# Peptides against a protein of PDB entry 4PN1, part 28

Target 1, 261 residues: chain A of PDB entry 4PN1
Amino acid sequence: KIEMNFLNKPIVPDTTKVISNFLTHYLITEPVEHVEIEAKLGTLIDLETQNRFEFPVMNETILNPEFNLRTRFESDMTASEHKYLNEFLNQAFRDSQKPGRLPFAYKHTKQVDLFYETEDNSRDKIRVSKNQSDNQVLACVKKRRVADLFLYCPNDAFDIRISISDELPVSMPSGNQQPSLTRLKDRVGYVHQEIKIDLTKTTQNDPVYDTTERHELEVEFGNIADLRDRAQKAKDGMEAPLFRRVQLFMDNVRILRREHS

## One batch from the design tools (peptide; made by RFdiffusion4, then SolubleMPNN)

Design b1_p10_7_s4 (from b1_p10_7, 6 letters changed)
Fold by OpenDDE base, seed 4:
Structure b1_p10_7_s4 (fold): chain B 261 residues (1-261), chain A 10 residues (1-10)
Amino acid sequence: as target 1 above (261 residues)
Amino acid sequence: MSWSEILYRP
């Protein structure tokens, strides 16, 4: 018989603990009411060189937010990388439909996001999302970025930003108000075990700048209520359920960021 | 290959 370790008990990686604590803070301690928790694949850019930053570490590491590392995060990838990930996820989807597996759910959505300035001069804009096909309103929210946690991944194609956001439902802007920005989103969503993986192609028409296209991959916790419950249990001394959920989330992220390694 | 073509291939 092989044992896991000399205690013969699961051990939680430090990364899992740090992320779990981060999430618990914004789920329980200072709870965000309409919380969205997502990881984006991208690149930590050195502001001085404008290249990917090279930190003196050899594996996945969470950057301490207390330190200004003079970096920015670019949540984008090339069309080729995006295509590859799409093909990869399509294959994963197909494989998951086989007997004995938990299946992916798949959804393709084309939407337009209309951004409106707020009356209170907040930096946060109101986003109205509509279905491109029938112009039905899907959502009207004011999204506020609450916190970020960055993971530098030297051995992988992408670095990771985990973001806590507050998506506050708000009333529709007045009919006389014009959007300040419009974005077309072509989104393919994959859901496995309530973890959402979204590939999004965003087209933005700027009157001053040429049309820009962005390719993003996001991994999101699809069941916030469950996650909040797990976080509460963690606060109450039962951490295992939260750790398991965070580990699942991170393992999915790790799979995705390695595909171009 | 268009984006739509890629997305059609699940």
Scores: peptide ipSAE 0.036, ipTM 0.584, DockQ to the pose 0.014
Fold by OpenDDE base, seed 5:
Structure b1_p10_7_s4 (fold): chain B 261 residues (1-261), chain A 10 residues (1-10)
Amino acid sequence: as target 1 above (261 residues)
Amino acid sequence: MSWSEILYRP
């Protein structure tokens, strides 16, 4: 008989603990009311070189937010990479429909996002999302970025930004207001065990800049109530449920960031 | 770029 270690008990990776603590802070300690928690695939860019950031580590590393590393995060990928991930997720979807597996859910949505300036000229814009097919309002929110946690992933195709956001539902702008910006979003969404994986192609027409297209992949916690419950239990001394959920989330992220065309 | 649609096949 073999044992997993000299205590014969599960051990939690430090990465899981750090992320769990980060999430617990914004779920429980200083709770964000309408919290969105997502990881985006992208690239940490060194502002000095304009190339991918290089750090003297050999594996996935959470960057300490207390240090200014002079980086920016580009939440974008090539069309080819995006297409590859789409195909990859389609295959994962198909495989999950087989007996003995937990199935993916799939949804394709096309929406237009209209951004409006607030009356108080705050930096936060109101976003009205409408379905492109029937112009039905899907959401009207004011989104505030609360915090970011960056993971440098030297062995993978992408680095990761985990973001905490507050999506406050707000009233529709007055009918006389014109949007300051319009974005078309073509999104394919995959849900597995209440973790959402979205591939989004965003098209933006800028009068100054030519039409730009962005390709993003995001992984989101689909059940915030459950996550908050787990975080509360962790604060109360029972950490295992939270660690398991964070581990699941991160494993999905790790799978995706390793894939490339 | 177009999305790859999942098509149901019997």
Scores: peptide ipSAE 0.023, ipTM 0.571, DockQ to the pose 0.013
Fold by OpenDDE base, seed 3:
Structure b1_p10_7_s4 (fold): chain B 261 residues (1-261), chain A 10 residues (1-10)
Amino acid sequence: as target 1 above (261 residues)
Amino acid sequence: MSWSEILYRP
């Protein structure tokens, strides 16, 4: 007979606890009403060197937000890396269709995001999302970035930013208002166990600045209601359901951040 | 509320 440890009980990784607490704060303690929780793959850049930051750690590490580390996060990857991840996820999708597995869902979407200035706060733009094919409005929201948690991953291809955002539904801007920014999104979405994985090619047209293209991969909690319920249970002393869900999320992130061309 | 309180509070 083999036991898990000297207590013969599951142990929760510290990373899981820290992230769970972070999420619980914005789900329960100071709840964000229309919360979006996502992890983006990217690179922590040292502002002094303009290279990937080198922290004196040897594994996945959550950075303490209390410290100004003089870094920026670049939520981008090369086209080749993006293609590789797409192929990887396509294979994962195919494999999941086999008997005995939980299947991925797949969706390819092309949308345009139109950003409009607001009268109240210039920092929070209204985003109108439309389907490129039929110009149907998909959403009209004001997105506010609430908090970020950064994970430095020295052994992997990518670092991680976990973001809490508030996506407040708002009224459509006036018909005479021009967008300040247009963003084209070509998105391939994979959903497995209500965890959403999106590969997005973004083309941003700014009237003042040069057109920018980004290749992003994001992992999102697809069932916020369930997550909130789990977080509430955690506050009530039953942490296991939340930890399991966070662990699932992070394991998916960990799989992806290790993959590169 | 400090980040330490948020991140490390049980």
Scores: peptide ipSAE 0.015, ipTM 0.497, DockQ to the pose 0.835
Fold by OpenDDE base, seed 1:
Structure b1_p10_7_s4 (fold): chain B 261 residues (1-261), chain A 10 residues (1-10)
Amino acid sequence: as target 1 above (261 residues)
Amino acid sequence: MSWSEILYRP
C-alpha cells in the first residue's frame, strides 16, 4: 500500500497558497469591482545590467513586493518565440478535440484600441476598443492597475507577472477629442476550462514616437464570478476549491513559460 | 501578418 505522505492527505504547494491569498485580497477583502486577473509571460530585467534579473534561488519564486529589487518587467517576446507558442497552442487545440478530452475554444480577433486623455488629467486613459473589420465599439473603459505579483522562473524561458486590474466602464469621449495613442491588436485566443490564453501582436502608432510592435502572451481567468465564489469560500475556511482553480491556472502558465524554440 | 489558424476540423 502506498500513501501520498505521512498524513495520507493532499498537500497544497506554497506557491498556490501565496497566489490564492493574493487573489482573495482583491476579490473579497478589498474587492475590485470590475476585476481583470491575468498572467503575462515576459522577463524580469535588472535595471543596473539590463539583463535578465538573477536572484539566488533555484526554482519558481514569488518575489516579495515589499522589496525593491531595482527590476522592471518586460511583457514582450521575439516574433519567433511568439510564433512557436502559437504553433504549440494550435497543436494543443487539435489534441484537445480528440475523444476523451475537454476541447479548446478558439477565436481570432483584430481590434483597435484608441486611448484618450481624461478631462481631469488623470493618469488613467480612456480606452475605446473597436473591431477592425466593422469599427463597432467593443468596449470603453478606464483601466486601473491595482496590483502586481512577480514570479521569477530561473529554469524557464519566461518570468511571470500576475496583475490585477480594475476595468471601469465609462462613457465615450467627446467626438471632438483625438486619441493620444492607437494600438492595433491581432489576437488569437484559446479557452480551456474557462482559462483564457491570448497571443497578441500589438502595433502601436504613437504620434510622437515611431511605430512599435510587441508580442505578448497572457493567461486570464475567464470566469471571475466563479473565482470570487471560490475566494469567498476560502475566506470562510474552505480553501480547496480556490486552490484547485489557482493550481489549474498556474499549471497552464507553467506549461507555456517552459516552451521555447 | 496573420497568425497561424490551423484548426482541427472534422
Scores: peptide ipSAE 0.021, ipTM 0.605, DockQ to the pose 0.014

Design b1_p10_8_s3 (from b1_p10_8, 3 letters changed)
Fold by OpenDDE base, seed 2:
Structure b1_p10_8_s3 (fold): chain B 261 residues (1-261), chain A 10 residues (1-10)
Amino acid sequence: as target 1 above (261 residues)
Amino acid sequence: MITWEELLAP
């Protein structure tokens, strides 16, 4: 007989616990009603050097949000990196269709996001998302960034930003309003065990600057109700379900951030 | 905003 450790009980990694606490806070303690929870791949950039930040650590490290590290997060990658990840996920999709596996779901969407200023000149813009093919409204929301948690990953191609956002459904802007910004999104989405993985190419036409294209990969919790339930249970002293869900999420993130072209 | 202490809470 083999035991897990000298207590013969599971142990939770610090990363899992910290992230679980982070999620519990914004799900239960200071609950965000229309919460979106996503991790983006990118790079922590040192504001002084404009290069990737160098921390004196040797593994995945959650950065303390109370410390100003003089960094910014760039949630972008090269077209080649993005293509590689797409091919990687396509292969993972194919492999998951085999007997004995849980299958991925796949969806390719093209949408346009229209941003509108609010009448009160609030910092938060209204985003109207429409399907490019039929102009159907997919969503109309005010998105507010609530909190971020950054993971420095020195051994991987990418660092991670976990973000809590509030996506408040709102009424459509008046027909006489013009969008202040338009973004085209080409999104390939994968879902596995209610974890969403999206590769997005975003094209933005700036009146002053040339058209810019961004390549992003995001991992999102697909079942917020379940996650909230797990977080409540954790708050009540039963942490295991939340830890398991966070572990699943983070393992998927870890797989992706290790891949590079 | 979540505090450092809360993040590290057991």
Scores: peptide ipSAE 0.289, ipTM 0.888, DockQ to the pose 0.938
Fold by OpenDDE base, seed 4:
Structure b1_p10_8_s3 (fold): chain B 261 residues (1-261), chain A 10 residues (1-10)
Amino acid sequence: as target 1 above (261 residues)
Amino acid sequence: MITWEELLAP
């Protein structure tokens, strides 16, 4: 007979616990109404060196948000890294279609995002998202970044930013308003067990700067209602469902950040 | 901003 440990009870990894508590705060304690929770792969850049931040740790580490480490997070990756991840996910998709597996869902979307200034000149812009093929409006929102949690991952190709955002649905801008910014997004989306994985190529035309292309990978909780329910149960003393969901999310992130060519 | 202690608290 094998037991889990000397108590023969589950124990939660510290990383899972910290992230779970972070999420619970913005799901339950100070709830964000239209919450989006995503992890982006990227690089913590040291503002002094302009290189990847170096921290004296040997494994995945959640950075204390109370300490200013003089870093910025760059969510952009190289085109080659992005291509590799796309091929990797395509293979994972194919493998998941085999008998006995839970299948991925796949969706390719070409989207245009139009950003508008608000009438009140607030920092938050209105984003109108449209399908490029038929100009169907997909969303009209004001997105506010609420909180970030950074993970330094010295053994992997990428660091991680977990972000809490509020995506407030708003009315369409007046017909006479011109967008201040237009972004084209080519997104391939994979969904497995309600975890969304998006590879996005973003093209932005700047009148002053040359056209810039960004390559991003995002992992998002696809079922916020379920996550909120789990967080509530955790507050009520049943933590296991939340921990399991966060562990699943983080394992997917960990798989992806290790893949590099 | 959420405090570190809050992040560790259940």
Scores: peptide ipSAE 0.030, ipTM 0.602, DockQ to the pose 0.709
Fold by OpenDDE base, seed 5:
Structure b1_p10_8_s3 (fold): chain B 261 residues (1-261), chain A 10 residues (1-10)
Amino acid sequence: as target 1 above (261 residues)
Amino acid sequence: MITWEELLAP
């Protein structure tokens, strides 16, 4: 008989614990009402060199948020990297349709986001999202970034930013307001076990700069109510359900960030 | 923002 360890019990990686605590804080302790929780693939950039930062660590590492590391996070990748990930996820989708597997769900969405300034001169803009095909309003929200947690991943192609955001539903801007910014989004979404993986191509027309295209991959918790329930249980001393969900989330993130074009 | 102490709390 083989045992897992000398206690014959599973252990939880500290990464899982730290992320679980991070989530519990913004789900339960200081609850964000309309919370969005996502991980984006990108690069921690050294502000001095403008290259990827080289931290003196050899594996996945959560960066201490209290330290000013003089870095920025770029949530972008090359078109080639994005294409590779798309092909990879397409294959994963196909494989998941086989007997004995849990299937992916797939959705392709083309969206236009219109950004409006708020009357209250708040730094937050109102975002109106519409389908590109029929101009149907999908959402009207004021999004506020609440917190970030950064993971440096020296062995992988990408670093990770886990973000907590508040997406407050708001009324549509008055008919006299013009959008300050328009973005076109081509989004391919994959859902597996309520973990949402989105590949997004964003096109933005800047009046000063040439049309810019951004390629992003994000992993999101698709069932916030369930996650909040798990976080509450964790706060009450039953941590296992939350740890399992966070582990699942992070394993999916780890798979994606390890892929090379 | 959550403190490192809170992040490391059991």
Scores: peptide ipSAE 0.279, ipTM 0.887, DockQ to the pose 0.796
Fold by OpenDDE base, seed 1:
Parts: structure tokens; sequence; C-alpha cells
Structure b1_p10_8_s3 (fold): chain B 261 residues (1-261), chain A 10 residues (1-10)
């Protein structure tokens, strides 16, 4: 007979525990009402060198948010990397349609985001999202970034930022207001076990700066109600359901960040 | 905001 360890019980990795605590805080302890929880693939850049940050660790590491490492996070990748990941996910989608697997869902969306200044000159802009095809309003929100966790991943192509955001539904801006920024989004979305994986090509038309294109990959928790329930159970002493969900989320993130052309 | 100690809490 083989046992898992000398206690014959599962052990939870520190990464899972820390992220679970992070989520529990903003789901239960100081609850964000309209919470969005996503991980972005990108690069931690050293502000001094303008190269990828070099930390003396040899594995995936959650950075202590209390330390200012003089870094910035670039949630961007090359067009070639983005294309490679798209092809990779397309293959994963196809493989998941086979008997005995849980299938991916797939959606292609093209939208325009219009950003408006608030009357109170708050730093948070109102975002109106519309379908590009019919100009139908999809959402009107004020998004606030609440918190971030950064994972330095020295063995992988990308580092990770996990973000908590509050997406507050708000009324449409006055008809006389012009958008300060327009952003076109071409998004390919994959959903597996209620975890959303989005590949997004963003074209930003800045009136002052040249048009910029970004290529982003995001992994998001697709069922916040379930996640909140799991977090509540964790707060009540039953942590396993939350740990399992976080582990699943992070395994998907790990798969993606290891892939490179 | 969550503290580092809270992140490490069991």
Amino acid sequence: as target 1 above (261 residues)
Amino acid sequence: MITWEELLAP
C-alpha cells in the first residue's frame, strides 16, 4: 500500500494557500460587491534595467506586496507569442471535444470600449462597451482596481499578475460627452470548467499618441458565486473546496505561461 | 487591504 506522505493526507502548496487567502479577503472579509478576479500573463520589468526583473529564486514565487521592488508589470506579449497561444488553445479546444473529456466552450467577440471622464474628475473612468457589429451596449461600468498579487516565474515565458477589481454598473454618460479614449477589442474566449481564458487583441486610438496594439492573455474565474461560496466555507474552516478551485485555476495559468514559440 | 501576515495566515 502506498500513502501520500507520513500523515497520509493531502498537503496544500503555499502558493495555493496564499492565493486562497487573497481571494477570501476580497470575497468575504472585505467583500467587493461586483468582483472580477483575473490573472494576466506578462512580464515583471525592472525599472532600472528595463529588462525582465531578476529575483534570486528558482521557481514560481508570489512576491511580497509590502516590498517595493521597483518593478512594473507589462501585460503584453508579441503578436507571434499571442498567435502561438491561440493555436495552442485551439488544439486544446479540439482535444477537449473528444469522448471522455470535458469540452471547452468557444466564443469570438469584437467590441469597442469607450472611456469617459467622470463629472467629479475621479481617476476612474466610465467604460461603455459596445458590440462592433450592431453598436449594442453590452456594459457601462466604472472599474476600480482593488488589489494585485504578482507571481515571478523564472522558469516560464511569462510572469503573472492576479488582480481583484470592482466593476460597478453605472448610468450612461451624458449624450454631450465625448469619449476620451476608444479601444477596439478582438477577443477569442475559451471556457473550461467555468474558468475563462481570453486572448485579446486591443487597438487603442489615442488622440495624442499613435495607435497602439496590445496582445493579452487573461484567465478569469467564471463563476464568482461558486467561488464566494467556497471562500465562505474556507473562512468557516472547510478550506478544501477553495483550495481545489484555486489549484485548478493556477494549473491552467501554469500551462499557459509555460508555452512559448 | 489585506496584509502580508493575513496572506500567510493558516
Scores: peptide ipSAE 0.255, ipTM 0.873, DockQ to the pose 0.898

Design b1_p10_8_s4 (from b1_p10_8, 3 letters changed)
Fold by OpenDDE base, seed 3:
Structure b1_p10_8_s4 (fold): chain B 261 residues (1-261), chain A 10 residues (1-10)
Amino acid sequence: as target 1 above (261 residues)
Amino acid sequence: MITWEELVAP
């Protein structure tokens, strides 16, 4: 009989623990009411060189948020990378439909996001999301970025930003208000075990990127209530359920960031 | 905001 280690017990990688602590903080300790938790694939850019940042590490590394590393995160990829990931996920979808597997769900959505300034001049904009086909309102929220956790992944095509956001449902803006920004989103969404994987082509006039089109991949926790329950259990001394969920999430992220054309 | 100590806590 083979044992997994000299204790014959599972161990938790530091990455899992740190991310679990990060999530627990914003789920339980300083709870965000309408929390969204997502990981975006992208690149940590050195502000001095405008190239991908280089750290003297050889592994997936969570960056300490207390240190200013003079980086920015670019949540974008090339069209070819995006296409490759789409094909990869399509294959994963097909394979998951086979007997003995848990199936993916699939959804293709074309959405327009309209951003409005708030009357109180708050930093957070109101986002009205509409279906492009029928202009039906899908959501009206005020999204606040609460926290970010960055992972430098030197061996992979992408670095990772895990973000905690508060998506507060709000009333529709006044009919007299014009949007400050309009964003078109062509989104292909995959859901597996309540983890959402979205490939998004975004069209907008963005002065920051000097591009009208972005290609993004995001991974999101699809069941926040369950995640919060797991985080609460972790606070109560039962960490295993949370660790398992975080491990699942991160394994999916790791799969995706390793795949490239 | 979460601290370094909280992030690496056992």
Scores: peptide ipSAE 0.360, ipTM 0.914, DockQ to the pose 0.960
Fold by OpenDDE base, seed 1:
Structure b1_p10_8_s4 (fold): chain B 261 residues (1-261), chain A 10 residues (1-10)
Amino acid sequence: as target 1 above (261 residues)
Amino acid sequence: MITWEELVAP
């Protein structure tokens, strides 16, 4: 008979535990009502060198949020990298349609995001999202970033930011209000086991800095109700369901951040 | 906001 270890019990990696605690806090302890939980691929940039941050570690590492490392996170990637990831995900989609696999769902959307200043001049802007083809309003929200965790990944092409956000539904801005910013979003979305993977090309017209294009990849928990239930169970002493869900999420993130041309 | 101690709690 073979046992897992000298306790004959599963152990949980620190990464899984820390992320699970992070999620539990903002799902249960200080609950965010309209929570969005996503990981973005990008690069931790050292503000002093303007190059990728260098830390003396040899594996995936959650950075301690209490330390100011004088970094910024750039969630952008090159068009070539983005294209490669798109092709990779397309292949993964095709492979998942085979018998015996759980299939991906696929959706391609083009939308326009209009940003409006709030009447109270709060830092948070109102975002109105419209379908680019028929101008139908898809959402009107005020998004607030609540918390971030950063993962430094020295062996991979990308670092990771996991973010908790509050997306508060709000009323449409007054008809006389002009948007302060307009963004075009071309989004290819993949869903597997209720984990959402989105590739987004964002075009922004800036009157001063010309048109800028960004390429982003994000991984999101697609079933918040289930995640909240798992987090509640974890708070009540049954952690395994939450750990399994976090592990699934992170494994998908790990697959993506390792891919490069 | 979550503390470091809470993040690493068993």
Scores: peptide ipSAE 0.331, ipTM 0.905, DockQ to the pose 0.928
Fold by OpenDDE base, seed 5:
Structure b1_p10_8_s4 (fold): chain B 261 residues (1-261), chain A 10 residues (1-10)
Amino acid sequence: as target 1 above (261 residues)
Amino acid sequence: MITWEELVAP
């Protein structure tokens, strides 16, 4: 008979614990009502060099938020990297349709995001999202970034930012108000076990700068109610369900960030 | 905002 270890019990990685605590805080302790929880692939950039930061670590590392590391996070990748990931996910999708597997769901959406200034001159803008095809309103929200957790991944193509956001539903701007910014989004979404993986191409017309296209990949918890329930159980002393969900989430992130063209 | 202590709490 083989045992897992000398205690014959599962061990929970520190990464799982830290992220679980992070999530529990914003789900239960200081709850965000309309919470979005996502991990974006990108690059931690050294503000001094404008290159990827080099931390003296050899593996995936959660950065301590108490330290100002003089970094910024660029949630972008090249078109070729994005294409590679798309092809990779397409293959994963196909493989998941085979007997004995849990299948991916797939959705391709094209939307336009219109940003409006708030009447209160708030820093946060109102975002109206519409389908490009039929101009149907998908959402009208005021999104606020609540917290970030950064993972430096020296062995992988990308670093990770896990973000907690509040997407507050708000009323539509007045008919006389013009958008300050318009973004076109082409999003390919994959869902597996209620974890959402989105590849997004964002086109933005800037009056000063040429049209820019961003390429982003994000991994999101697709069932916040379930996650909140798990977090509550964790707070109550039953941590295993939350740990399992966080582990699943992070394993998916780990798979994706290791892929490169 | 969550503190370092809370993040590493057992």
Scores: peptide ipSAE 0.353, ipTM 0.914, DockQ to the pose 0.900
Fold by OpenDDE base, seed 4:
Structure b1_p10_8_s4 (fold): chain B 261 residues (1-261), chain A 10 residues (1-10)
Amino acid sequence: as target 1 above (261 residues)
Amino acid sequence: MITWEELVAP
């Protein structure tokens, strides 16, 4: 007979607890109404060296937001890395179609994001997203970054930023208003168990700077209502459902950040 | 320029 441990009860990894508490805060304690929760793959850059940040740890660790480590997060990756991840996810999609598996869903979207200044001179811009093919409006939102949680991953190609955002639906800007910024997005999206994985190529034209292209991978909780329900249960003393969902999310992130060409 | 491999719809 084998037992899990000397109590013969499940134990939750500390990383899962910390992330769960972080999410619970912005889902329940100080709730964000139109919350988006995503993880991006990228690199923690040390502002002093302009190289990848180095911390004296040997494994995945959550950085304490109370400390200013003088870092920035770069969510960009190389075109080759991005292509590799596309191939990897395509294979994962194909494998998931096999009998006995839960299948991926797939969607390819090409959109243009138009950014507008707000009438109240708020820091947040209005983003109008349109389908490139027919100019159908997909969304019109004012997005506010609420909080970030950074994971330093010394053994992997990428570090992780988990972001809490508020995406407030707003009215379309006046027809006479010109966008301050236009961004083209080519996105392939994969959904598995309501976790969204997006590969996005972003092209931005700047009148002063050359056209910049970014390659991003993001992982998002696709069912916020369910997540909020789980977080509420956690506040009420039943933490297991939330921990399981966070564990699933993080395992997907961990798979992706370990992949490289 | 990055290219995405299209998937066959299930």
Scores: peptide ipSAE 0.116, ipTM 0.751, DockQ to the pose 0.015

